Peptides against a protein of PDB entry 5FRP. Designs and how they scored, part 32

Target 1, 225 residues: chain A of PDB entry 5FRP
Amino acid sequence: VEWTESIPQIIATREDISKELNQALAKTFIDSDPRVRRTSVMIFNKVPVTEIWKNITNKAIYTSLLHLAREKHKEVRELCINTMAKFYSNSLNEIERTYQNKEIWEIIDTIPSTLYNLYYINDLNINEQVDSVIFEYLLPFEPDNDKRVHRLLTVLSHFDKKAFTSFFAFNARQIKISFAISKYIDFSKFLNNQESMSSSQGPIVMNKYNQTLQWLASGLSDSTK

## One batch from the design tools (peptide; aimed at target 1 Y119 K176)

Design b2_p19_2_s3 (made by RFdiffusion4, then SolubleMPNN; from b2_p19_2, 10 letters changed)
Fold by OpenDDE base, seed 3:
Structure b2_p19_2_s3 (fold): chain B 225 residues (1-225), chain A 19 residues (1-19)
Amino acid sequence: as target 1 above (225 residues)
Amino acid sequence: DEEFLKEVEELLKKMEENL
């Protein structure tokens, strides 16, 4: 009986400690010293994503993290861009969408738009970094076509109009090529299987294979002009 | 939870050392 009464107090104490910690962290993200802001961002790199989602409940922390992507301090900005992209990818892979975490997901779902909007700054170093994090974290190489399509649709589903425009300008062609290559590999594997070629699907797959090859050939010819 | 708190405390300590 006494032990059961201590559990709510321990939970309440943990909630109080968690609240104080969240309030303290929220202040560090907006500290005037860039070293403090840098170290705050590093929490998202060093702590597992599951523990971040469990223990960081103050929305202001996530909002402040996203805001640092537009900061003037180069080192903090660069770290933030990498961190938020990685955190987004890890969250998609490891965090289930629930009623309890809905409000945090509403912020995290803006990360793709936040990153693509950085292209409008028209800075070469920022553009290169955005390209890097898109292909490393947002739209990574995935051999499973269904997973790749699902990831792409997830990323696009929360785009603002500006992000869509940037996507079509900078990334859409490269993504299409990547999908075509994946289809080519799948078709090639099918065609190498004699049993599959003798099936009713053989002629259909052969036609799709030829269409994919023609599309790839046309895309490569335009890059040589 | 304890591992998370330990990691955060370590990071906060490093922040204080860099100030």
Scores: peptide ipSAE 0.063, ipTM 0.657, DockQ to the pose 0.012
OpenDDE base, seeds 1, 2, 4, 5: peptide ipSAE 0.060, 0.031, 0.062, 0.054; ipTM 0.653, 0.629, 0.657, 0.651

Design b2_p19_2_s4 (made by RFdiffusion4, then SolubleMPNN; from b2_p19_2, 8 letters changed)
Fold by OpenDDE base, seed 1:
Structure b2_p19_2_s4 (fold): chain B 225 residues (1-225), chain A 19 residues (1-19)
Amino acid sequence: as target 1 above (225 residues)
Amino acid sequence: SAEFEKEIEELIKEMEEFL
C-alpha cells in the first residue's frame, strides 16, 4: 500500500522534471548564440521520432523549430530545413494521430507550408534546398499509386494560399526543367552526329544547345555562397 | 524515458557552456 502511494509522487516528480526540461529546451531554441540553436535542432536528428513525440510536449519547441527555417544564420537555417522536413516525413510514417497529440500535429502539419513559403525569399540556395527536401521527404518516390496520392493529399490539405501558389509555380518550373533536359538530350544527339553538325542546321542547334545549358545553369546557386 | 531525459539534460549542459 505504501509503495502504491509513492508511485503517484514519483510520476508527479517525473512530470515536473519533464516540464522543467521542456521549458529549458524551449529557451535554447531562441538563444542568441547560433551554436546553441544548432545543438537544439540536432536533438530532432539524434533522437528517434517516437521519443521526441513522447517526451517533448511543449508546443513552443516545435513552433520555434519551424521559425528557425527563416533565421539569418545560414548553417542553422539549412540544418533546420533538412531536420524539419525529415521530421515531418518520419512523423507521418511512425506517429499515430490521437487526441493527446493533436496540438503538436497542428504545428507539424504546417511544415509543408513553411517550406513552400521559403520560395518567396527568392534565394537560389534556399530554393535548391527546398527542392531537395520536397523530393526526399515531403513527396518521396512511392511506387504505390494510392499511397503516393494519399501523401500528396496530406501535404496539400494543410497548405495556405501562399504555399499553393508556390506549389503550382514549383510544378511549372519542373515541367520547364524536364522539357529543357529533353531538348538538351536531343541537341546533344544531333551534335554527336558529324553529318548533322556539318549541315546548315549545325550552328543553329549548337546555339540552342548553349542556350539550354545556360538556362539550366542559371537555376543553380553560386558555389561560392 | 529516463534515458531521453538524461540525453537532453546533457545536451542542455553542453549548450550552457557556449553561454
Scores: peptide ipSAE 0.063, ipTM 0.658, DockQ to the pose 0.013
OpenDDE base, seeds 2, 3, 4, 5: peptide ipSAE 0.022, 0.000, 0.049, 0.053; ipTM 0.544, 0.326, 0.657, 0.603; seed 3 fails the geometry check

Design b2_p19_3 (made by RFdiffusion4; failed a check: the pose's geometry)
Pose (drawn by RFdiffusion4):
Structure b2_p19_3 (pose): chain A 225 residues (1-225), chain P 19 residues (1-19)
Amino acid sequence: as target 1 above (225 residues)
Amino acid sequence: EEEEEFEEHEEEEEEEFEE
């Protein structure tokens, strides 16, 4: 851990080495101890994306980084998901493509598909995290009308069938969810004024709204929240 | 296996929604 903690500054201060470092971090990314694996992925977080792209070039680093996204260990998996997504965003907003660096890009480009494939594991927390992460770094809410799409295509550019089916299913749900929140408000407004304390639908509509709110809460990690 | 589990879970959600 002590050794792994020092790399970001070294990489940030010297290009003298990209050989031993690439040789070492590969082992550091698959160590038995999760602390070192976390301290390893923290590199992609602490040192700027450009210096990563310049200094570390070994194929195994990126594959291990993405590989850990499916790991049992939680603290590593979450930081991994967040990191490789913010990295994917920054890894397009700063670094162009040439004849030589494309060799590794096929990994950076399979990041969104890998991210979308996490939904298939069916975990509430992970689904929530991927949800949070995608709209934070991948498909941002800014800044304009044209580029969102221009990049949306580049995000969709490298998908497997699963990534597409999930990408679309996430969208198919959106309408059903909208049809729910709209009715949720249409039912929640029932308390604007006295419509039926026990009249028209008092004994029935309360237990439609009260039971309907559970449907939206069934997908969240903490439904009781 | 994960795809099957995911499809089953989608069906359950659809049934609940229809209800």

Design b2_p19_3_s1 (made by RFdiffusion4, then SolubleMPNN; from b2_p19_3, 11 letters changed)
Fold by OpenDDE base, seed 4:
Structure b2_p19_3_s1 (fold): chain B 225 residues (1-225), chain A 19 residues (1-19)
Amino acid sequence: as target 1 above (225 residues)
Amino acid sequence: SLLEEYEKKQKEEEEKFNK
């Protein structure tokens, strides 16, 4: 743990990180201690993206990072999912594609697919997190239409079949959620109007309201877990 | 589940590393 905690500072101060250090770092991502794995993931959060690309040249580190998205330890997994999504976004924004970094880009370009494939686990907490990082990092709000489209095309260009399926399912779900929220708002307004509640439609609207709430609640993760 | 499969694979890799 202590050794891994020192790595961000080393990367920040040294221009040339030895092959040996990269090999040692690669091992920390598969360490049996989740604290070590966590600390390893944090390197990607603490070190600027440009320095990561410059100094971390061992492909195994990047592949191992992606694998941690499916590990058993919840804290490490959650950290990893956020980290890889952010790293992907930062890389797209700050790292130029060159011949020298092509092999690393081939790995990084799989991050969107890796994330969308997590939906197949069918875990509500994971799904919620993936939803969050998609909107925050993969497909962030971009007012420039050309940039937004370019980002979307970049994300989709490396999708596997499963990722595409998840993507469409996700979008379909979002449409349903948006519709449900809209109805919830309308129903809430209706229910707050006493005159409307006294009408013959009152009980019908109340029933639909309850159904909508139940549906919304069923799609949310348990905050206690 | 897919998670269980990956967990199994991760354990196998960890075991190889610890040998």
Scores: peptide ipSAE 0.013, ipTM 0.438, DockQ to the pose 0.022
OpenDDE base, seeds 1, 2, 3, 5: peptide ipSAE 0.012, 0.005, 0.000, 0.006; ipTM 0.425, 0.413, 0.393, 0.365; seeds 2, 5 fail the geometry check

Design b2_p19_3_s2 (made by RFdiffusion4, then SolubleMPNN; from b2_p19_3, 9 letters changed)
Fold by OpenDDE base, seed 2:
Structure b2_p19_3_s2 (fold): chain B 225 residues (1-225), chain A 19 residues (1-19)
Amino acid sequence: as target 1 above (225 residues)
Amino acid sequence: SLEEEYEKRLKEEEEKFEK
């Protein structure tokens, strides 16, 4: 753990990292101690993306990072999912594609697919996290239509069949959620009007309101689990 | 299971380092 904690400083101060250091770092991503794995993931959060790309040249490190998205340890997994999504976005924004970094990009370009494939685990907590990182990092709000489309195409360009399926399912779900929220708002307005509640429609609207709430809630994970 | 997949991958990566 202590050794791994020193790595961000080393990367920040050196222009290059030795082969031996890269190999040693690669081993930390598969360490049996989740604290070591966590610390390793944190390197990608603490070090600027440009410095990571410059100094971390061992492909196994990137591959191992992506694998931690399916980590058994919840905290490490959650950290990894956020980290890899952010790293992907930062890489797209700040790293130029060159001949020298082509092999690393081949790995990084699989991050969107890796994330969308997590939906097949069918875990509500994971689903919520994936939803979050998609909106925050993969497909962030972009007012420029051309940039937004370009980002979307970039994300989709490396999808496997499973990722595409998840993508369409996600979009369908979002549409449904949006519709449900809209209905919820309308119902809430109706319910707040006492005159409307006293009408024959009152009980009917109340029932629909409750159904909508239940549906929305069912998509949320229990924070206690 | 997620755990089984992790363990499998861990083993695969360990084998790569031994080579």
Scores: peptide ipSAE 0.016, ipTM 0.429, DockQ to the pose 0.020
OpenDDE base, seeds 1, 3, 4, 5: peptide ipSAE 0.008, 0.015, 0.018, 0.014; ipTM 0.454, 0.464, 0.478, 0.458; seed 4 fails the geometry check

Design b2_p19_3_s3 (made by RFdiffusion4, then SolubleMPNN; from b2_p19_3, 9 letters changed)
Fold by OpenDDE base, seed 4:
Structure b2_p19_3_s3 (fold): chain B 225 residues (1-225), chain A 19 residues (1-19)
Amino acid sequence: as target 1 above (225 residues)
Amino acid sequence: SLEEEYKKRLEEEEKKFEE
């Protein structure tokens, strides 16, 4: 743990880290101690993306990072998911594609697929997190249409079949959620009107309101878990 | 392992999405 904690400083101060250091770092990502794995993931958060790309040249490190998205330890997994999504976004924004970094980009370009494939775990907490990182890092708000489309195409261009399926399912779900929210608002307005509540439609709308709330709630993770 | 469980769930969910 202590050794791994020193790595960000080393990367920040040295222009080139040794092959041996890269190999040692690679091992920390698969360490049996979750604390070590966590610390390793944090390197990607503490070190500027440009420095990571420059100094971390062992592709196994990047591959191992992606694997942690499915690890058993919840905290490490959650950290990894956020980290890899952010790293992907930062890389797209700041790192040019060159011949020298092609192999690393081949791995990084799979991050969107890796994330979308997490939906198949069918865990509400994971789903919620993936939803969040998609909107925050993968497909962030971009007012420029060309940039937005380019980003979208970049994300989709490396999807596997499963990721595409998940992508469409996600979008369909978002549409349904949007519709449900719209209905919730309409029902709420209706129920807040005393005259409307006293009408024959009052009980009917109340039932629909409750059903809508139940449906919306069912898609939310339990914060206690 | 959790990974194995995830793989199984992945396969099951994939079938559901294809239906």
Scores: peptide ipSAE 0.030, ipTM 0.699, DockQ to the pose 0.097
OpenDDE base, seeds 1, 2, 3, 5: peptide ipSAE 0.024, 0.028, 0.023, 0.022; ipTM 0.609, 0.594, 0.610, 0.597; seed 2 fails the geometry check

Design b2_p19_3_s4 (made by RFdiffusion4, then SolubleMPNN; from b2_p19_3, 11 letters changed)
Fold by OpenDDE base, seed 3:
Structure b2_p19_3_s4 (fold): chain B 225 residues (1-225), chain A 19 residues (1-19)
Amino acid sequence: as target 1 above (225 residues)
Amino acid sequence: SLIEKFNKKLEEEEKKFNE
């Protein structure tokens, strides 16, 4: 743990980390002690993305980081999911694709698929976390249409079949929820108008309102089970 | 697959919602 905690400072002070150090670091990601694994993941949070790409050249480190997303230890897994999503976003924003870093990019480009594949675990806590990191890091809100589309295409360009399926499922869910919320708002506005409630449409709207609420509740309950 | 089941469920719920 203490050794791993010193690595961020070493990376910050040295232009090139030795092969031996990379090999040693790679071993910490598969250490039996979850504290060691946690500390290793934290390197990606403490060190600037540009310095990580420059100094961490062992592919096994990046591969191991991605594997920790399915780790049994909850805290390490959760940290890893957040870390890899953030790292992906930062890499897209700050790291250029070159011939030298191509092999690392091939791994990093699988992060979206790795995250979307976590939905197949069917764990509510994992699903919530994946939802969160998708909105925060993978597909953040972007008012610029060109940037938004470019990011989306980048994310999708490396999807496997399972990730695509998950993506469509997720989007379908979001669209449905959005639609339901929109209808809920419309119905609520209608119901708040006393004149509208006294109309022939009042009971119909009330029924639709209740149906919408039930649907929303069922969807939320399923997300909590 | 789990996702296929989920999509099927979503489609079913959407149909119910639109009804």
Scores: peptide ipSAE 0.010, ipTM 0.368, DockQ to the pose 0.509
OpenDDE base, seeds 1, 2, 4, 5: peptide ipSAE 0.000, 0.000, 0.006, 0.006; ipTM 0.311, 0.302, 0.333, 0.325

Design b2_p19_4 (made by RFdiffusion4)
Pose (drawn by RFdiffusion4):
Structure b2_p19_4 (pose): chain A 225 residues (1-225), chain P 19 residues (1-19)
Amino acid sequence: as target 1 above (225 residues)
Amino acid sequence: EEEEEFEEEEEEFEEKLED
């Protein structure tokens, strides 16, 4: 851990080495101890994306980084998901493509598909995290009308069938969710004024709204929240 | 196996929404 903690500054201060470091971090990314794996993925977080792209070039680093996204260990998996997504975003907003660096890009480009494939594991927390992460770094809410799409295609550019089916299913759910929140408000407004304390639908509508709110809360990790 | 489990859960969720 002590050794792994020092790399970001070294990489940030010297290009003298990209050989031994690439040789070592590969082992550091698959160590038995999760502390070192965490401290390893923290590199992609602490040192700027450009210096990463310049200094570390070994194929195994990126594959291990993305590989850990499916890991049992939680603290490593979450930081991994967040990191490789923010990295994917920054790895397009700053670094162009040439004849030689494309060799590794096929990994950076399979990040969204890998991210979308996490939904298939069916975990509430993970689904929530991928949800949060995608709209934070991948498909941002800014800044304009045209580029969102221009990049959206680049994000969709490298998908497997699963990534598409899940990409679309996420969208198919959106309408049903909208049809829910809209009715949720249409039912929640029932308390604006006295419509039926026990009249028209008092004994029935309360238990439609009260039971309907559970449907939306069934997909969240903490439904009681 | 994971795909099948995911599809079953989607069906169940759709049924709940439809209801």

Design b2_p19_4_s1 (made by RFdiffusion4, then SolubleMPNN; from b2_p19_4, 12 letters changed)
Fold by OpenDDE base, seed 4:
Structure b2_p19_4_s1 (fold): chain B 225 residues (1-225), chain A 19 residues (1-19)
Amino acid sequence: as target 1 above (225 residues)
Amino acid sequence: ELEKEYEKKLEEEDKKFDE
């Protein structure tokens, strides 16, 4: 753990990290101790993306980072998911594609697929987190249409079949959620009107309101879990 | 197997929404 904690400083101070150090770092990502794995993931958060790309040249490190998205340890998994999504976004924004870094980009370009494939685990907490990182890092709000489309195409261009399926399912779900929220608002307005509530439609709308709330709630993760 | 389970869940959620 202590050794791994020193790595960010080393990367920040040296222009080139030795092959041996890269190999040692690669091992920390698969360490049996979750604390070591956590610390390793944090390197990607503490070190600027440009320095990571410059100094971390072992492909196994990037591959191992992606694998941690499916690990059983909740804290490490959650950290990894956020980290890899952010790293992907930062890489797209700051790292040019060159011949020298092509092999690393081949791995990084799979991050969107890796994330969308997490929906198949069918865990509400994971789903919520993936939803969050999609909007924050993968497909962030971009007012420039050309940039937005380019980002979208970049994300989709490396999807596997499962990721595409998940992508469409996600979008369909978002549409339904939006519709449900719209109905919730309409029902709420109706119920807040005394004349409407006293009408024959009052009980009917109340029932629909409750059903809508139940449906919306069913898609939310349990904060106590 | 996991994919099928996810698809079933989505279908169930859709049915509940349409009710």
Scores: peptide ipSAE 0.033, ipTM 0.670, DockQ to the pose 0.815
OpenDDE base, seeds 1, 2, 3, 5: peptide ipSAE 0.032, 0.034, 0.032, 0.032; ipTM 0.675, 0.685, 0.673, 0.665; seeds 1, 2, 3, 5 fail the geometry check

Design b2_p19_4_s3 (made by RFdiffusion4, then SolubleMPNN; from b2_p19_4, 13 letters changed)
Fold by OpenDDE base, seed 1:
Structure b2_p19_4_s3 (fold): chain B 225 residues (1-225), chain A 19 residues (1-19)
Amino acid sequence: as target 1 above (225 residues)
Amino acid sequence: KLEEEYNEKLKKELEKFDK
C-alpha cells in the first residue's frame, strides 16, 4: 500500500524533472552563442526520433528548432535545415499520431511549409540545400506509387499559400531544368558530329549550347562561397 | 570540447528520463 502511494509522487517528480530539463533545453535554442544553438540542434540528430518525442514535450523547443532555419549563422542554419527535414521524415515513418502528441504534430507538420518558405529568401545556397533536403527527406524516392502519392499528399496537406506558390515554382523550375538537360544532350550529340559542326547550323547550335550551359550554371550555387 | 561535453551531458540527462 505504501509503495503504491509513492508511485504518484515518483511520477510527479519525474514530470517535474522532465519539465525542468525541457525548460533548460528551450533556453539553449535561443542562446547567444552559436555553438550552444548548434549543440542543441545536434540532439535531434543524435537521439532516436522515438526518444525525442517521448522526452521533449515542450512545444517551444520544436518551434525554436524551426526558427533556426532562418538564422543568420550559416553553420547553424544549414544544420537546422538538414536536421528538421530528417526529423520530419523520421517522424512520419516512426511516430504514430495520437491524442497526446497532437500538439507537437501540429508544429512538425509545418516543417514542409517552413522549408519551402526559405525559397523566398532568394539565396542560392539556401535554395540548393532546400532542394536537396526535399528530395532526400520530404519527397524521397519511392517506387511504390501509392506510397509516393500518400507522402506527397501528406507534405502538401499543411502548406500555407506561400509554400504552395514556391512548390509550383519549384516544379516549374524542375521541368525547365529537365528540358535544358535534354537539350544539352541533343546539342552535345550534334556537336560531336563533325559534319553537323561544318554545317550552317553549327554556329547557331553552339551558341544555344553555350546559353544552355550558362543558364544551368547560374542556377547552381557558387561552390567557392 | 565544450560542445561535446554539453552533448554528452544532455544525452545523459535524456537517458535518465527513460529509466
Scores: peptide ipSAE 0.036, ipTM 0.567, DockQ to the pose 0.012
OpenDDE base, seeds 2, 3, 4, 5: peptide ipSAE 0.031, 0.029, 0.020, 0.024; ipTM 0.568, 0.554, 0.515, 0.533; seeds 2, 4, 5 fail the geometry check

Design b2_p19_4_s4 (made by RFdiffusion4, then SolubleMPNN; from b2_p19_4, 13 letters changed)
Fold by OpenDDE base, seed 1:
Structure b2_p19_4_s4 (fold): chain B 225 residues (1-225), chain A 19 residues (1-19)
Amino acid sequence: as target 1 above (225 residues)
Amino acid sequence: SLEEEYNKKLEEENKKFDE
């Protein structure tokens, strides 16, 4: 743990790191101690993306990072999911594609697929986290149409079949959620009107309101878990 | 199988919403 904790500082101060250091770092990602794995993931959060790309050249480190997205330890997994999404976004924004880094990009380009494939785990907590990182890092708000389309195409260009399926499912779900929220608002307005509530439609709308709320709530994870 | 399971879940959720 202590050794791994020193790595960010080393990367920040050195122009290059040795092959041996890269190999040693790669081993920490598969360490049996979750604290070691956690610390390893944190390297990608503490070190600027440009320095990571410059100094970490062992592809095994990147592949191992992606694998941690499905590990059993909750804290490490959650950290990894956020980290890899952010790293992907930062890489797209700051790292040029070159012949020298093509092998690393081949791995990094699979991050969107890796994330969308997490929906198949069918865990509400994971789903919420994936939803969050999609909007924050993978497909962030972009007012420029050309940039937005370019980002979308970049994300989709490396999808596997399962990721595409999840992508379409996700979008369909979002549309449905939006519709549900709209209905919730309409029902709320209706129920807030005393005259409307006293009408024959009052009980009907109340029922629909409750159903809408129940449906919306069913998609949320239990905060106590 | 995982894809089928996920699709089934989506269909079920959609059905519940439409009711």
Scores: peptide ipSAE 0.021, ipTM 0.565, DockQ to the pose 0.694
OpenDDE base, seeds 2, 3, 4, 5: peptide ipSAE 0.018, 0.017, 0.006, 0.020; ipTM 0.539, 0.538, 0.422, 0.514

Design b2_p19_5 (made by RFdiffusion4)
Pose (drawn by RFdiffusion4):
Structure b2_p19_5 (pose): chain A 225 residues (1-225), chain P 19 residues (1-19)
Amino acid sequence: as target 1 above (225 residues)
Amino acid sequence: SEYFETLEEEDENLEELLD
């Protein structure tokens, strides 16, 4: 851990080495101890994306980084998901493509598909995290009308069938969810004024709204929240 | 897959609530 903690500054201060470091981090990314794996993925977080793209070039680093996204260990997996997504966003907003660096890009480009494939594991926390992460770094809410789409295509550019089916299913659910929140408000407004304490639908509508709110809460990690 | 089965179950539950 002590050794792994020093790399970001070294990479940030010297290009003298990209050989031994690439040789070492590859082992450091698959070490048995999760602390070192965490401290390893923290590199992509602490040192700027450009210096990463310049200094570390070994194929195994990126594959291990993305590989850990499916890991049992939680603290590593979450930081991994967040990191490789913010990295994917920054790895397009700063670094162009040439004849030689494309060789590793096929990994940076399969990041969204890999991210979308996490939904298939069916974990509430992970689904929530991927949800949070995608709209934070991948498909941002800014800044304009045209580029969102221009990049949306680039994000969709490298998908497997699963990534598409899940990309679309996420969208198919959106309408059903909208049809829910809208009725949720239409039912929640029932308390604006006295419509039926026990009149028209008092004994029935309360137990439609009260039971309907559970449907939206069934997909969240903490439904009781 | 298990993911789409879970989505179907959710839809069934929504239909039951709407009925």

Design b2_p19_5_s1 (made by RFdiffusion4, then SolubleMPNN; from b2_p19_5, 9 letters changed)
Fold by OpenDDE base, seed 1:
Structure b2_p19_5_s1 (fold): chain B 225 residues (1-225), chain A 19 residues (1-19)
Amino acid sequence: as target 1 above (225 residues)
Amino acid sequence: SSYEENLKKWDKQLEELLK
């Protein structure tokens, strides 16, 4: 753990990290101690993306990072999911595609697919996290249409079949959520009107209102878990 | 079940609730 914790400082100060150091770092990602794995993931959060790309040249490290998204340890997994999404976004923004870094990009380009595949785990907590990182890092708000389309195409261009399916399902879900929210608003307005509430439709709308809330809530994770 | 299947189930539930 202590050794791994020193790595960010080393990367920040050195531009010529040895092959041996890269190999040693690669081993920390598969360490039996979750604290070691956690610390390893944190390297990607503590070190600027440009420095990571310069100094971490062992592709096994990047591959191992992606694998941690499905590991059993919750804390490490959650950290990894956020980290890899952020790293992907930062890489797209700051790292040029060259012949020299092609092999690393081949791995990094699979991050969106890796994330969308997490929906198949069918865990509400994971789903919520993936939703969050999609909106924050993968497909962030972009007012420029050309940039938005370009980002979307970039994300989709490396999808596997399962990721595509998940992507379409995700979008369908968003539409349904939007619809439900719209109905919630309509029902709320209706119920806030005294005449409407006193009408024969009052109880019916109240029931629909409650059902809508229940449906919306059912898509949320249990905060106690 | 797959995520897509779960979504379909979820959508069906919503449709039934909002009838």
Scores: peptide ipSAE 0.064, ipTM 0.707, DockQ to the pose 0.749
OpenDDE base, seeds 2, 3, 4, 5: peptide ipSAE 0.052, 0.048, 0.063, 0.046; ipTM 0.706, 0.702, 0.707, 0.703; seed 5 fails the geometry check

Design b2_p19_5_s2 (made by RFdiffusion4, then SolubleMPNN; from b2_p19_5, 8 letters changed)
Fold by OpenDDE base, seed 1:
Structure b2_p19_5_s2 (fold): chain B 225 residues (1-225), chain A 19 residues (1-19)
Amino acid sequence: as target 1 above (225 residues)
Amino acid sequence: SEYEKKLEEWNKKLEELLK
């Protein structure tokens, strides 16, 4: 009987701890010092997704995490983008949608849109990172067609208009890259043939080859940044 | 450095609370 009487106290203690944690995190995510914000984001990387969902119940924390994707501090921003993408993927895989966590899911479901909207910043480094996390976490390699389609539909189901636009633009860009690569290969084969190079088409193909290379290179981020 | 140590300590505490 005595142990049953202690259960409410234990629960209360847990609630107190949870409250304190949530209050602390809510503050640290919006701290003026980028190092503090970075540390806050790292919690989401170091703690299992199941424990995060269990213990972090203040929706403002998740909202703040998503806002850091547009952080001016480069290191914090980059960390946040990777973290939120990974967290989204892990959540889809490990967290069940329930009535109790619906409000948090409403926020988490906006992560794909949040990421795709970063393309509108028109920064090559950001674009490259977004491309990377989309490939790795949002739309990962999946040989099973049903699972792949399901994931795609899940990602798209909560898109805003801007995200849809950027999504289609991204796909169009990928198609163009694929074509460019194919042409690059063809040009390379042509250029490796001395007889072809000596023909009237040689200079033309060389020019196209160079243009293709320049175009491909222009899509890459500046390594100095 | 001292600030970084404090942040690390805080981070550890938060991680422990989340377990």
Scores: peptide ipSAE 0.055, ipTM 0.673, DockQ to the pose 0.011
OpenDDE base, seeds 2, 3, 4, 5: peptide ipSAE 0.042, 0.046, 0.020, 0.063; ipTM 0.640, 0.638, 0.426, 0.666; seed 5 fails the geometry check

